# Designs tried in a protein design run: peptides against a protein of PDB entry 8BZL. Part 183

Target 1, 228 residues: chain A of PDB entry 8BZL
Amino acid sequence: SYDRAITVFSPDGHLFQVEYAQEAVKKGSTAVGVRGRDIVVLGVEKKSVAKLQDERTVRKICALDDNVCMAFAGLTADARIVINRARVECQSHRLTVEDPVTVEYITRYIASLKQRYTQSNGRRPFGISALIVGFDFDGTPRLYQTDPSGTYHAWKANAIGRGAKSVREFLEKNYTDEAIETDDLTIKLVIKALLEVVQSGGKNIELAVMRRDQSLKILNPEEIEKYV
Target 2, 242 residues: chain B of PDB entry 8BZL
Amino acid sequence: SRRYDSRTTIFSPEGRLYQVEYAMEAIGHAGTCLGILANDGVLLAAERRNIHKLLDEVFFSEKIYKLNEDMACSVAGITSDANVLTNELRLIAQRYLLQYQEPIPCEQLVTALCDIKQAYTQFGGKRPFGVSLLYIGWDKHYGFQLYQSDPSGNYGGWKATCIGNNSAAAVSMLKQDYKEGEMTLKSALALAIKVLNKTMDVSKLSAEKVEIATLTRENGKTVIRVLKQKEVEQLIKKHEEE

## One batch from the design tools (peptide; made by RFdiffusion4, then SolubleMPNN)

Design b1_p19_6_s3 (from b1_p19_6, 11 letters changed)
Fold by OpenDDE base, seed 4:
Structure b1_p19_6_s3 (fold): chain B 228 residues (1-228), chain C 242 residues (1-242), chain A 19 residues (1-19)
Amino acid sequence: as target 1 above (228 residues)
Amino acid sequence: as target 2 above (242 residues)
Amino acid sequence: SSEENRKKQLERRIESLYE
């Protein structure tokens, strides 16, 4: 069965394991990224933390470097591997090149990593998509998306995970220059987009904001409610 | 190359890793292990199933392993896999200590092993480890900690949790009875006995069938202690009197 | 049933693999 071959193309040219890894991504909670004028915003659907679980250990948004953040959807353990490698690369780049990575650079690195795992017979694809946001050293806000295949693209706005389709449809309709005119409006856009798929309002949303020359800020629930 | 493809954990059409799920299923048949975090300590309680009449006095925990001076773990699943992983944990901890001249932070040790576990779910010619672990520890960063990891390489921190047989029922009981912020080690021990008594498929809970380890801080040092059978008997007796 | 509870728990654990 071609379905079980990791690196074999189907007769119709499909890489089934990559496609199936994309299905794994759809099992993840929704994440959305929006690039504003001078802000990048990641929003995620909060996974229900089990009673007695330490919330500290549940993270869907993580920093890769001071200027780059990532949200993922899919296999948590796979994500950790990618995140760790990306972090190492970011630090290595700082040491060797003496500059922080560009968002595109680290995205390409992650994408290349993912791609290699689609081409080796001894490896299954990563079951994750990622939204990678940040600022280049020139202050340009960036948003990239990667998938299990190792493809990557730059976006103005995008979504991944189970509700990604609905969120993307919302963003396609509502992402305008006016909608991102201010930081607050950009944040509001992300919240509104997530509310298309997230029940119970702002309590189930986590937002991370990165402004130009600022560190990643995770908004507290009270701050989120101000936008709802 | 092709021979390894058939043995590699692969995605189903629905995006599932069945080999990981099957490993988790296998763990569900293993002996029960509990972990409970208290304000003044953390404990592991594990079902001892291998009571062989011909075994000499079980001086050592079969299910609870000391990893270093600040951490211990319990295992549910395939014994051979557990031995490999616990050994690896010890090695990781030792290497860290040698490199940094300080004990490895608890979460870092857990993560290091989880990365190995994850790799065994992704690389060809490897199968997932059929083991879940509970980790207890203390470090200067977060104090007392309890972690759980599974065959996927996923992990989480917990106030209380259970792995192995009847773990669902145990977790339900823990959710009901665990008092956040008010949990003493004494209360945690009592809770552990209560939960084990209800979740172990035994007519009567006996000290010979239960291993308990506590991790506390005394005079600025971590103390990992496996309770003596007599101590466990007293805990059981107290529970029966309530 | 205990088996149903076990299955539910397993399902929850499986769900926990995906974030």
Scores: peptide ipSAE 0.376, ipTM 0.811, DockQ to the pose 0.795; fails the geometry check
Fold by OpenDDE base, seed 3:
Structure b1_p19_6_s3 (fold): chain B 228 residues (1-228), chain C 242 residues (1-242), chain A 19 residues (1-19)
Amino acid sequence: as target 1 above (228 residues)
Amino acid sequence: as target 2 above (242 residues)
Amino acid sequence: SSEENRKKQLERRIESLYE
């Protein structure tokens, strides 16, 4: 009999495969998200790209739609599946509803997808967490996190991956209204937060910025250095 | 620990997919495959282990497969798995061509297969494919390209890379000798021979043990060519003289 | 050793599964 039941309850009520998927997330490099007043910022620890690897194919931050972007931590191949499904849903929503998705809507879609993979026979959970940021059509900046279980919550700031604990501790201490008063200050906050776990400064950080009514902008290393 | 090894691909307590890791281990014992991107072309070089005297001299490339007019791949791992995946690549490329009346972009073909590979790591009753692939291709979007994919469904673009036996040593040599921006196909071929000579588990490199394919552009068309044994012999000879 | 190199390569590839 094929062990069809991959994710089952333990006698003490644990879903071990979900918990272990969360451990897979911790093996990923750190990602941080911060919601500012009129800006959302994603920062990620750059994966050490092998010398002969094409950097174009190494992306931890991706656009889901014009108004939504996502960073992930965990299994890269799993992330690609989730990203593709989310992109299709964003486009489908535009066609059917004639409006872009809200950040909450697409987060809920992703969360529901993940949840189904925790309950379906013969499927293992996705080994990824995601930070999803963007703007609703009313111009409200949003930040959400989702984990392998399919849970999701809205955040002012959060982090995922191997250095997430340290980054969160930093954000808990330093996230204030003053710290996010301007776009530049918000970006600086993200950089400072990442520097808690990233060695050798701005060269190992990738930053994505989305401002109100603007598309996702990936900052180049020179732009990042201006904030260090 | 063994409980997680014997079942459908599941997470270990540490968040590891042991079946994927074991598939990658198996690939480490396969014949060496190299890929090198040059300014004027891209190449695959693969170790040919099954030199059976009774193999009909039809030097069908055992390890290098033409996928379409613009792409080829090499395989390291379980032969049966490789046959399934290479056939699937051809089907994907053909379906795309029929649907869109243009060749599939290189990366899109790679990702389509990688999504299949990933599925075999996530769905019950399936095992990971015990195969890594190198892809070479040309498209109008990015020109000459080299990709690598593994059993997880992960992939990446490369200037040069290696899979299979002694791949770590090969990659180290490639890192040392690859000249970014200055690599010609001729120099890439020489580099491939150099690396294979040091990494293949053979006493002496011979043309019969090496398959090489090049992908170039001529008169606005992609040309995929498997080098003849004599051409490979000449490359080996040149290397020995240096 | 070749075996050490193989192990090292495998470890690198396994690490590459996570981002």
Scores: peptide ipSAE 0.357, ipTM 0.788, DockQ to the pose 0.836
Fold by OpenDDE base, seed 5:
Structure b1_p19_6_s3 (fold): chain B 228 residues (1-228), chain C 242 residues (1-242), chain A 19 residues (1-19)
Amino acid sequence: as target 1 above (228 residues)
Amino acid sequence: as target 2 above (242 residues)
Amino acid sequence: SSEENRKKQLERRIESLYE
């Protein structure tokens, strides 16, 4: 009976709805984030889009602001809500503080939002994890991860979704200072990491790159193939 | 009994708040945190569970949070709840500072948060925070202080205490070894290592798995310092040699 | 057992709420 309660503790001290939300994330397609020296890279597994579905409508990577982007795994509809709120906050921050958000700031905002949805009986947790990447105004590249519970941490590299375990294992072995020495090497690392779980090579990968003082760039399939 | 488990803010026929009890159960599974008050300082010692190679080495203490210049806390329980509460503590402290142009007294900060915790046990539609905190601080009123708070909003001052996993055993050991009025910070550090070594479910205590912060007064200023790994290693080594 | 000790401790803490 407790597993059906939205935001209550079980007798064992579990928040089952949060745990189940984490299971929902594991059903999502894989996303990877890697922080390089002067670059941040997000990669996602492209889901097989139904023949009648516009591929452009299934974006797992989105910009939150000019200096911040996010990839997610889990419920698409939930992600839209989080993304929209984050975008509003980024704009609000620019208006009120007259500076763009730091990557940590917007991550904390998203994390707090998620946490609040775990504490109200009138709401279920968000069924999403997110990788949030970008540059602080000082030019420092950042990578953060959030989960349905509202926890967040800074990472050098991480993965979320169904293939996250395998991708993380790859990254743990292959993430070195040498492997991220250049932008190209960093991009290659992300592609190689995704190829651990993605079938049919670069055609099923979406890759986004953010460099210092540059906007988010989504690589086209031809550009990705240059790294394969 | 099940009817009262689904609602956060109602009493059982026996007068129990089951959701608070269940939150406390959740905390019992969290990593161990110790606090020890000494004559010349206060310390927090916490188990570090999340050692991941890909974590950005931003040397932020996983479980120890600086609240202001005169206070720090450690947390046992749900990390996301902890983040919310620690942020709230910082905001309360900052608002007080801005309003009164002096730092908030330690107990007042603890009480302010405890009121929030209590509210989450009384107002409908909210669950209790799954977090207990240890607070260390210094103020001009009471000097060095150690507090503990739980999900109910209850709090108390302590000479030494423990929250999280195996906290009962830790408290028992602290009761045996703590000498009131004779505790130096050095002795407190040694005691912390001794207790953690026995209470942590690890085969061998390592510096990587332990975070220690000390709060002292130097030249009329509060100094909050997280011990370096090498310093913790030395403490562990010293304990192994005794 | 460690579990029994944990339960006992929890009970003590719960009791302390009503003191």
Scores: peptide ipSAE 0.286, ipTM 0.793, DockQ to the pose 0.090

Design b1_p19_6_s3 (from b1_p19_6, 11 letters changed)
Fold by OpenDDE base, seed 1:
Structure b1_p19_6_s3 (fold): chain B 228 residues (1-228), chain C 242 residues (1-242), chain A 19 residues (1-19)
Amino acid sequence: as target 1 above (228 residues)
Amino acid sequence: as target 2 above (242 residues)
Amino acid sequence: SSEENRKKQLERRIESLYE
């Protein structure tokens, strides 16, 4: 059967391993990204960290560079590979081009990496989708999504992971210019979106915000509760 | 679905990597390894299963390996795979030292190996390593550290954890008895004995069946010490008296 | 109960592969 092979086309034109990698993404906890006017916000369903686990080593949101951060859904080990490659590229770009990457550039790099793993013999696709947010050097906020196929698109708002469908439906209804008029409103929108799928309110949400000319900030639980 | 069991680097229709899961299953049958982080040190405790009378008395640690001056690990799973991975860890650590003239940070060593493990789940013609590892170490960045890694290439930091046989029961006990912020190495050793006594399928816990290593700092140097049999006996005796 | 606990632990570990 074609579904047991390396990433090859089925007779009907499907890449089953890519589709199955997308199913792996759905096993991940939910992540949401929203682009505001002067802010980008990532929200994630906080994984139930084991009592004795070091929370420092459990990260669903990571910085790729000073101006770019990423949330992922899917295979954690696969994500680490992608993140490391992206970080190296961000640094390389700074050295060679003497400017930080644009969000689109690094997204395209990640997408290309993923795509190569769908076409290389003897490699399976990455079981990862990612939301990539940040600011371009001109101060423009950006949000991109990548999937296991290596496709990428720019978004106003999007979600990945197990609850992505419900979150996207919420965002489609509630993402308006008024809803993102302020930074606080944008953050509230993300929280409300996550609450569609996250149980027990703000305690199970992690939020990261990046404002223009500011570094990535992870909100503490108390800060999150102010928005709930 | 068993139809995806034979290929190591393919997703099932449900997005599962069955060979990784099967490797984890195999590790569940391996000897128990415990790791406990304390304020003043970190320890590994491992079940010794291969007690054969014809083994030479030069008892090297069966399951605990020194990686460098600042790190050690314990292994649960396929011995041959473990030997390959522990050798690789030593090589990675040595290459880093040569390149930077500093010891490799603990987490960086763990991640380097985990990247290798991950590759064996993604590249064709490879199978996952049938090994989970516990890492103990000290570095100037985070001090004393305990990590766990699995066949997927996933890892995490822990205050206390267990791999191998009866790991679920061990973890439950650790959760109950581990006192965050108050754990001394002495208390950690006692806890390790307590947990092993309950999780090992033995009538009586004996020092010959348990390996324990501690990692401490003395005079600004890391000291990795495998406890002598007599020391382990004393710990067991103390536990039996309580 | 021991076998059940083992299975539960394995399931938890498998779930931990995905974030």
Scores: peptide ipSAE 0.368, ipTM 0.807, DockQ to the pose 0.815; fails the geometry check

Design b1_p19_6_s4 (from b1_p19_6, 10 letters changed)
Fold by OpenDDE base, seed 5:
Structure b1_p19_6_s4 (fold): chain B 228 residues (1-228), chain C 242 residues (1-242), chain A 19 residues (1-19)
Amino acid sequence: as target 1 above (228 residues)
Amino acid sequence: as target 2 above (242 residues)
Amino acid sequence: SSEKNRQEALKRRIESLYE
């Protein structure tokens, strides 16, 4: 039956498919997000690309709109679906409201989408968590996280994926106003946080930065090494 | 564990989609298909397993499908699933052409199908497609391209890759012999024969057991050609002489 | 050996599903 229930409550009140989807997220490589004063930074652990694979087709950080980008951990194919839906919504919002989405708005949209897939018959949850960063129209930097359940919260800094626990512990200790006083320091904080879990140093890190009124910038390896 | 093995589109406690994994396992037993990107073209080489003497001697492509004027694909896995997906690819390409009055970019076609594949891993009452595909194509954005997709709806671009039986060995050989930036279509064809000769579970490679298609550009047009048996024989012969 | 190689290849492909 196409309407077969997949995500149901256990007798003790658990939604196992949601919990298991969270386990799928933990199989993903680590992503970290940090909100600075006038910058948002996403860092991800680079997955080893096969020698003959085109690196262009391997991306964990993507733009949702000019003012919003996202990193994810978990099922790549699931992420693509979410990203596409979010992009469509961003464009739709621009057309209907004549302003870009707020980071909270698009996060809520994604969260709602995920939540529906936890409640609809015949659908499994999305096996992804996402860090969504960007700037609101007023220039306020924002960082949000969403998980397979459809929950979302605003953060100063957070991490998802395999090494998220260690990275979060690092950020809890090291995220201070002094640590994010400048854009460069903010970037350094992200790198240092990732280095808690990433092997082989800066070569295995991908960084994306979005500054106020600027487009998303993916740093090249040489640029990353300057911060190490 | 068995409960999660039998139900479609559900996560295991470890976050695994076993039906997708099993589909991938099944594909590992399918006939070998290679794709190689060259500077002046791209090719598919596929094992032909269904050789029936009672079939009309009309040259048919069993595993290589033309999708549009600029793209072709090869399949490894369940034939019926492959037929459905290849038909869908053609429809997607046609709809795009009608809507935008230009050919669909290669990656967009791949992605469109991959979204369908993904849906069959997420919606109840559906099983994953038991098919992996190699796509070859040309577009104005990226030129010659080679893609691989799997039952999960994941895909990637490749310089050279293999799906189906003995794909790991084939990929290993391709990694060793593929020369980036120096690969001609001629050398790619030779490499394809070399790899197939070593990876196909046959005592002797014969032209009847191999399908090869090339995609090239001639006078600003894409040309997709399935090699004739005699041409394949010549390639095999040349390999044997080396 | 061939089966082992196949299983390892499969494992790698499965791992590639998660990013």
Scores: peptide ipSAE 0.353, ipTM 0.753, DockQ to the pose 0.792
Fold by OpenDDE base, seed 2:
Structure b1_p19_6_s4 (fold): chain B 228 residues (1-228), chain C 242 residues (1-242), chain A 19 residues (1-19)
Amino acid sequence: as target 1 above (228 residues)
Amino acid sequence: as target 2 above (242 residues)
Amino acid sequence: SSEKNRQEALKRRIESLYE
């Protein structure tokens, strides 16, 4: 049976399943990424963990490798698949090339994976967008975004998910060289950006920080409150 | 809306996967399954609906399945789908054991199945599994564990949770009565009976309609035990006397 | 009320699919 092409062009040239996957992303909680001078910061809106749920199993920010981390918005199960594939690729790259991936490389890999799922018969697009941050081997901080279509771009700052529009508007106004002059200011910028859409302050924010030549650090609530 | 409902799992204009949602709706009509994590063990309690007199003595729990020496699961949803998934869980666990000469960590087994479930929501010619699972287990990494997975391939760890019929009411009761850090297996069993008594649409809870399994550690070994009918009767009796 | 509760539970579960 010919698996009917799931993602097809409309008469006006739209890929509806890709557009609808983007709507799925908007159902996700907000994620923000900011590139500083020597720091990259990811912030996510923490959905209220259900009482009795183990918080360990609820993560929107994950490490892909020692030098790369990712936040996502959209379908959680889809994200897990992408994350696993990306992690395998990061390890494979280390084994074959003997160097860690560049942030651009792994972003391109993820983007290519997503794109294939928009063109393959019998597959729906991934219902996720991702913010991918990290450091290249030369110490350059990077921020990339990818969407369900498989497109990707480098950014100074960006947001995805439900409140992304408002957060982006905030960042467009407030992202300056002065605002990212220090690591602390960069972190504050992310928090302020998230507070545009998060009502309950620092308790509903998860922040991850990666500094040059340092591993990913997830800030605890007390650390976040210092910046609020 | 109907156009998106009849085909392979695709996104609606609003970004919804209706086939997954419908699978979850179907599971809402299935028999109730509870899981409760305690300090000294973990349990599953499940509603037994098909008591047919002509059924040959159900040697095995209808709703609770042993996966390996350290894990068990309960199922809410389509029985045939459940059988496929439980068999797959056993195979995954066995392959891991053979490859690494140690039992598969609990979360890894759960995630392996969840990846399969997710695939059935993304690949054409497939429908979502009409099954939610509760997993209980022990491993050296996290000790006693309770997980829940749904048709989407999403999963989470829980201290206590419920799937199937009246799951919302059950979860509400669990939230009220579950005491973190103070839950013994004995108290968990009592809580399970209490919740089932209120959530099952039966006038009186009977041992014939309830299956309970416990997972404990004895002398450095995991013990999975399905409670005997008499033991369940005693638990029910104790609840009625309280 | 039971049906309402069921629908609310379903809604919560559906919402949990998205992060």
Scores: peptide ipSAE 0.420, ipTM 0.831, DockQ to the pose 0.804; fails the geometry check
Fold by OpenDDE base, seed 4:
Structure b1_p19_6_s4 (fold): chain B 228 residues (1-228), chain C 242 residues (1-242), chain A 19 residues (1-19)
Amino acid sequence: as target 1 above (228 residues)
Amino acid sequence: as target 2 above (242 residues)
Amino acid sequence: SSEKNRQEALKRRIESLYE
């Protein structure tokens, strides 16, 4: 059956494994990214951590470099592979080019990696989408999204995972220049967007904020509650 | 080339990796392995199913493997796969030691193996490993640690967890009885026996059917010790008296 | 009940594959 062929197009031109990988992404918890004026914000729905599980080992938001962070939805193990490769590339770039990667560059790298896994015989696609945010060296905030196909686009705001549709609809309605006029408003927008799909308010939200020339900051629950 | 594609772990229409799920199902039928983190140590307890009476050499630990001086693991699943993975763990740990002149951090060893596991779920011509592992260890970064990994290459840190047969029931019991911050190795051992007694598909828990290893720190050194049968018997006896 | 519990546990583990 064509659905089992990893690298074969269906008669109607579909790559089923890529589409099915996108379904895997939808099984992931929701992540949202918003680009503000001088801030980028990632928000994720916290999965219920098992009572005896170490929270340290459960992360949906990770730094790729000092100026770039990523949230993902989908297969956790797949994400780790992508993250590690991206980190290596970021470091390699610093060594070879003597500058940090642009957000677009690392996004393209990740996208290319994903694409290769859709075309190579004997490899299944990565079952992840990613929101990649950060600052270019010129101080420009960026937000990119990648999917299992290896496509990538720049966004003002976007969402991935199970609640992505609802969150995107909210963002389409509420993302305005006024809504991102300040850092606080931008953060508030992300929280409001996540609240469309997240139950029990701020306790189930993780937020990461990167401001210009600042490192990634993960907000604590108390800080999040101030915006709710 | 095309024949290899048919054996590659692929996504279902729903985005599921059935071969990984089936591997996890297979592990559910394996002998029970428990891990419990305490303040002063960490332990593994494993069900010993194959007591071959004809085995001349008393395998002191069939399911518990020392990885290096600071780490051990227990395995649930396909024995051959387990042997391959445990050997790989040892090699990774040794290579790291040689390269950096220090022991590999616990999580790094776990992740290195998990990357291998993940690869076997993504690359053609390979099947997932039918193995879950519990890792115990100590390092200078996080102290005593307990990790679990599955066929997908996913892993997590735990205070207490269980893999293999009746793992759900075991985890439930652990959740009920595990007291965060108050768990001593002694209490952890008692808890392990309690859980195994209830979760092992045996009429009576015996020392011959249980392997226990503890990892402690003594004089700034990690000590990994497999409990002697007599020690396990004493633990069982104590449990029966309570 | 034991089999049901096993299946539920498996389900939880499978769900944990996705984040």
Scores: peptide ipSAE 0.397, ipTM 0.808, DockQ to the pose 0.810; fails the geometry check

Design b1_p19_6_s4 (from b1_p19_6, 10 letters changed)
Fold by OpenDDE base, seed 3:
Structure b1_p19_6_s4 (fold): chain B 228 residues (1-228), chain C 242 residues (1-242), chain A 19 residues (1-19)
Amino acid sequence: as target 1 above (228 residues)
Amino acid sequence: as target 2 above (242 residues)
Amino acid sequence: SSEKNRQEALKRRIESLYE
């Protein structure tokens, strides 16, 4: 078994494969998440779909459960693996605990999965970061981020991918209680944040909205244009 | 750094998986395969490079494989890898049928294989498969479908696409000539011949060097048919007359 | 030209690995 240690410590204490996986994330298109008062919003930069490609098969935002959705940046194939495992866990939790997962719980699950792939011989890290949003059973909106290392934190707003730095800087300046006072304002904030890095305006943005006690809604281009 | 080229699929400092990229490079040297979705069917056309006179004239499709009653695929890349993956596809489809008593949905079969491909990019002691696949199929959910997958385990649905040698040129031609919503299987076949004629590394397109399969629905059943050499000759002739 | 086309195709495919 050529179980070569893939992720090992450097002499200076670095896990280079994890750091390099973070670089893979930066190659992904930008995703942004914002927690409002009674809404969570994910926005993603749409990669130009090839003329002959079926748009249905290009998804950067996905539901993990009825109360949780996720956006990712990085390796698409890696993301699919994580998403599938997370979905299975959400269903398993419903069966075993008889309640939907909390957003923190499923985030921790994903984070733990990622962490294991940084420590197991013969496995490379996942080349993805994720923004995980949803509502807990008590109706509290949540936003979490996880990265290739398996670290995770709760956020009011955050971004991942190639334009994440610029988007975060925008959010740091513009995320206020007033800016998220209404659902519409929260959506507008996400759009404005994405427009910092997206050149072709609303046509290249995908938005997913989850409101309290409502299912995930992906906005159509016409709906997005109303907020621009 | 070349340091990352020789080991198990690991990230480069820039976040690249060079072994996956190299596998994709290898596929670029493989024979051309193209797929075209039409309103009334879907087709695969593949370059046949190994024309050995001693090959038993058994109408064996070198590059097109029937997966089940509703799906077929074409392969570009390492033949041995292709054989393993096509066998796996058949097994997955069979297991699903046994478990659920219905055919596996097209996308689900593609995804299942793509998960395997992805695993070979993430687990140590394994190399990526040096194969890209085109899938054609029909299911009750989406009707006729065309998919492409690569060594990374990524996949996508397509109206028309190409893998292997000169795939970029082929895709460009497909983009120019593909008419959305108006594509018949007949027109798709003509387009396939047109594209292959321009993209194959042959002086003259001949029926012996091209494999074509069509997937249609007849009387509520899927029909997968590999075109006979004479039929391909007729298509080529028609193209030459236009 | 064929090599350029191949490299362009490869580039596009590599780019498609990341979303």
Scores: peptide ipSAE 0.377, ipTM 0.784, DockQ to the pose 0.843; fails the geometry check

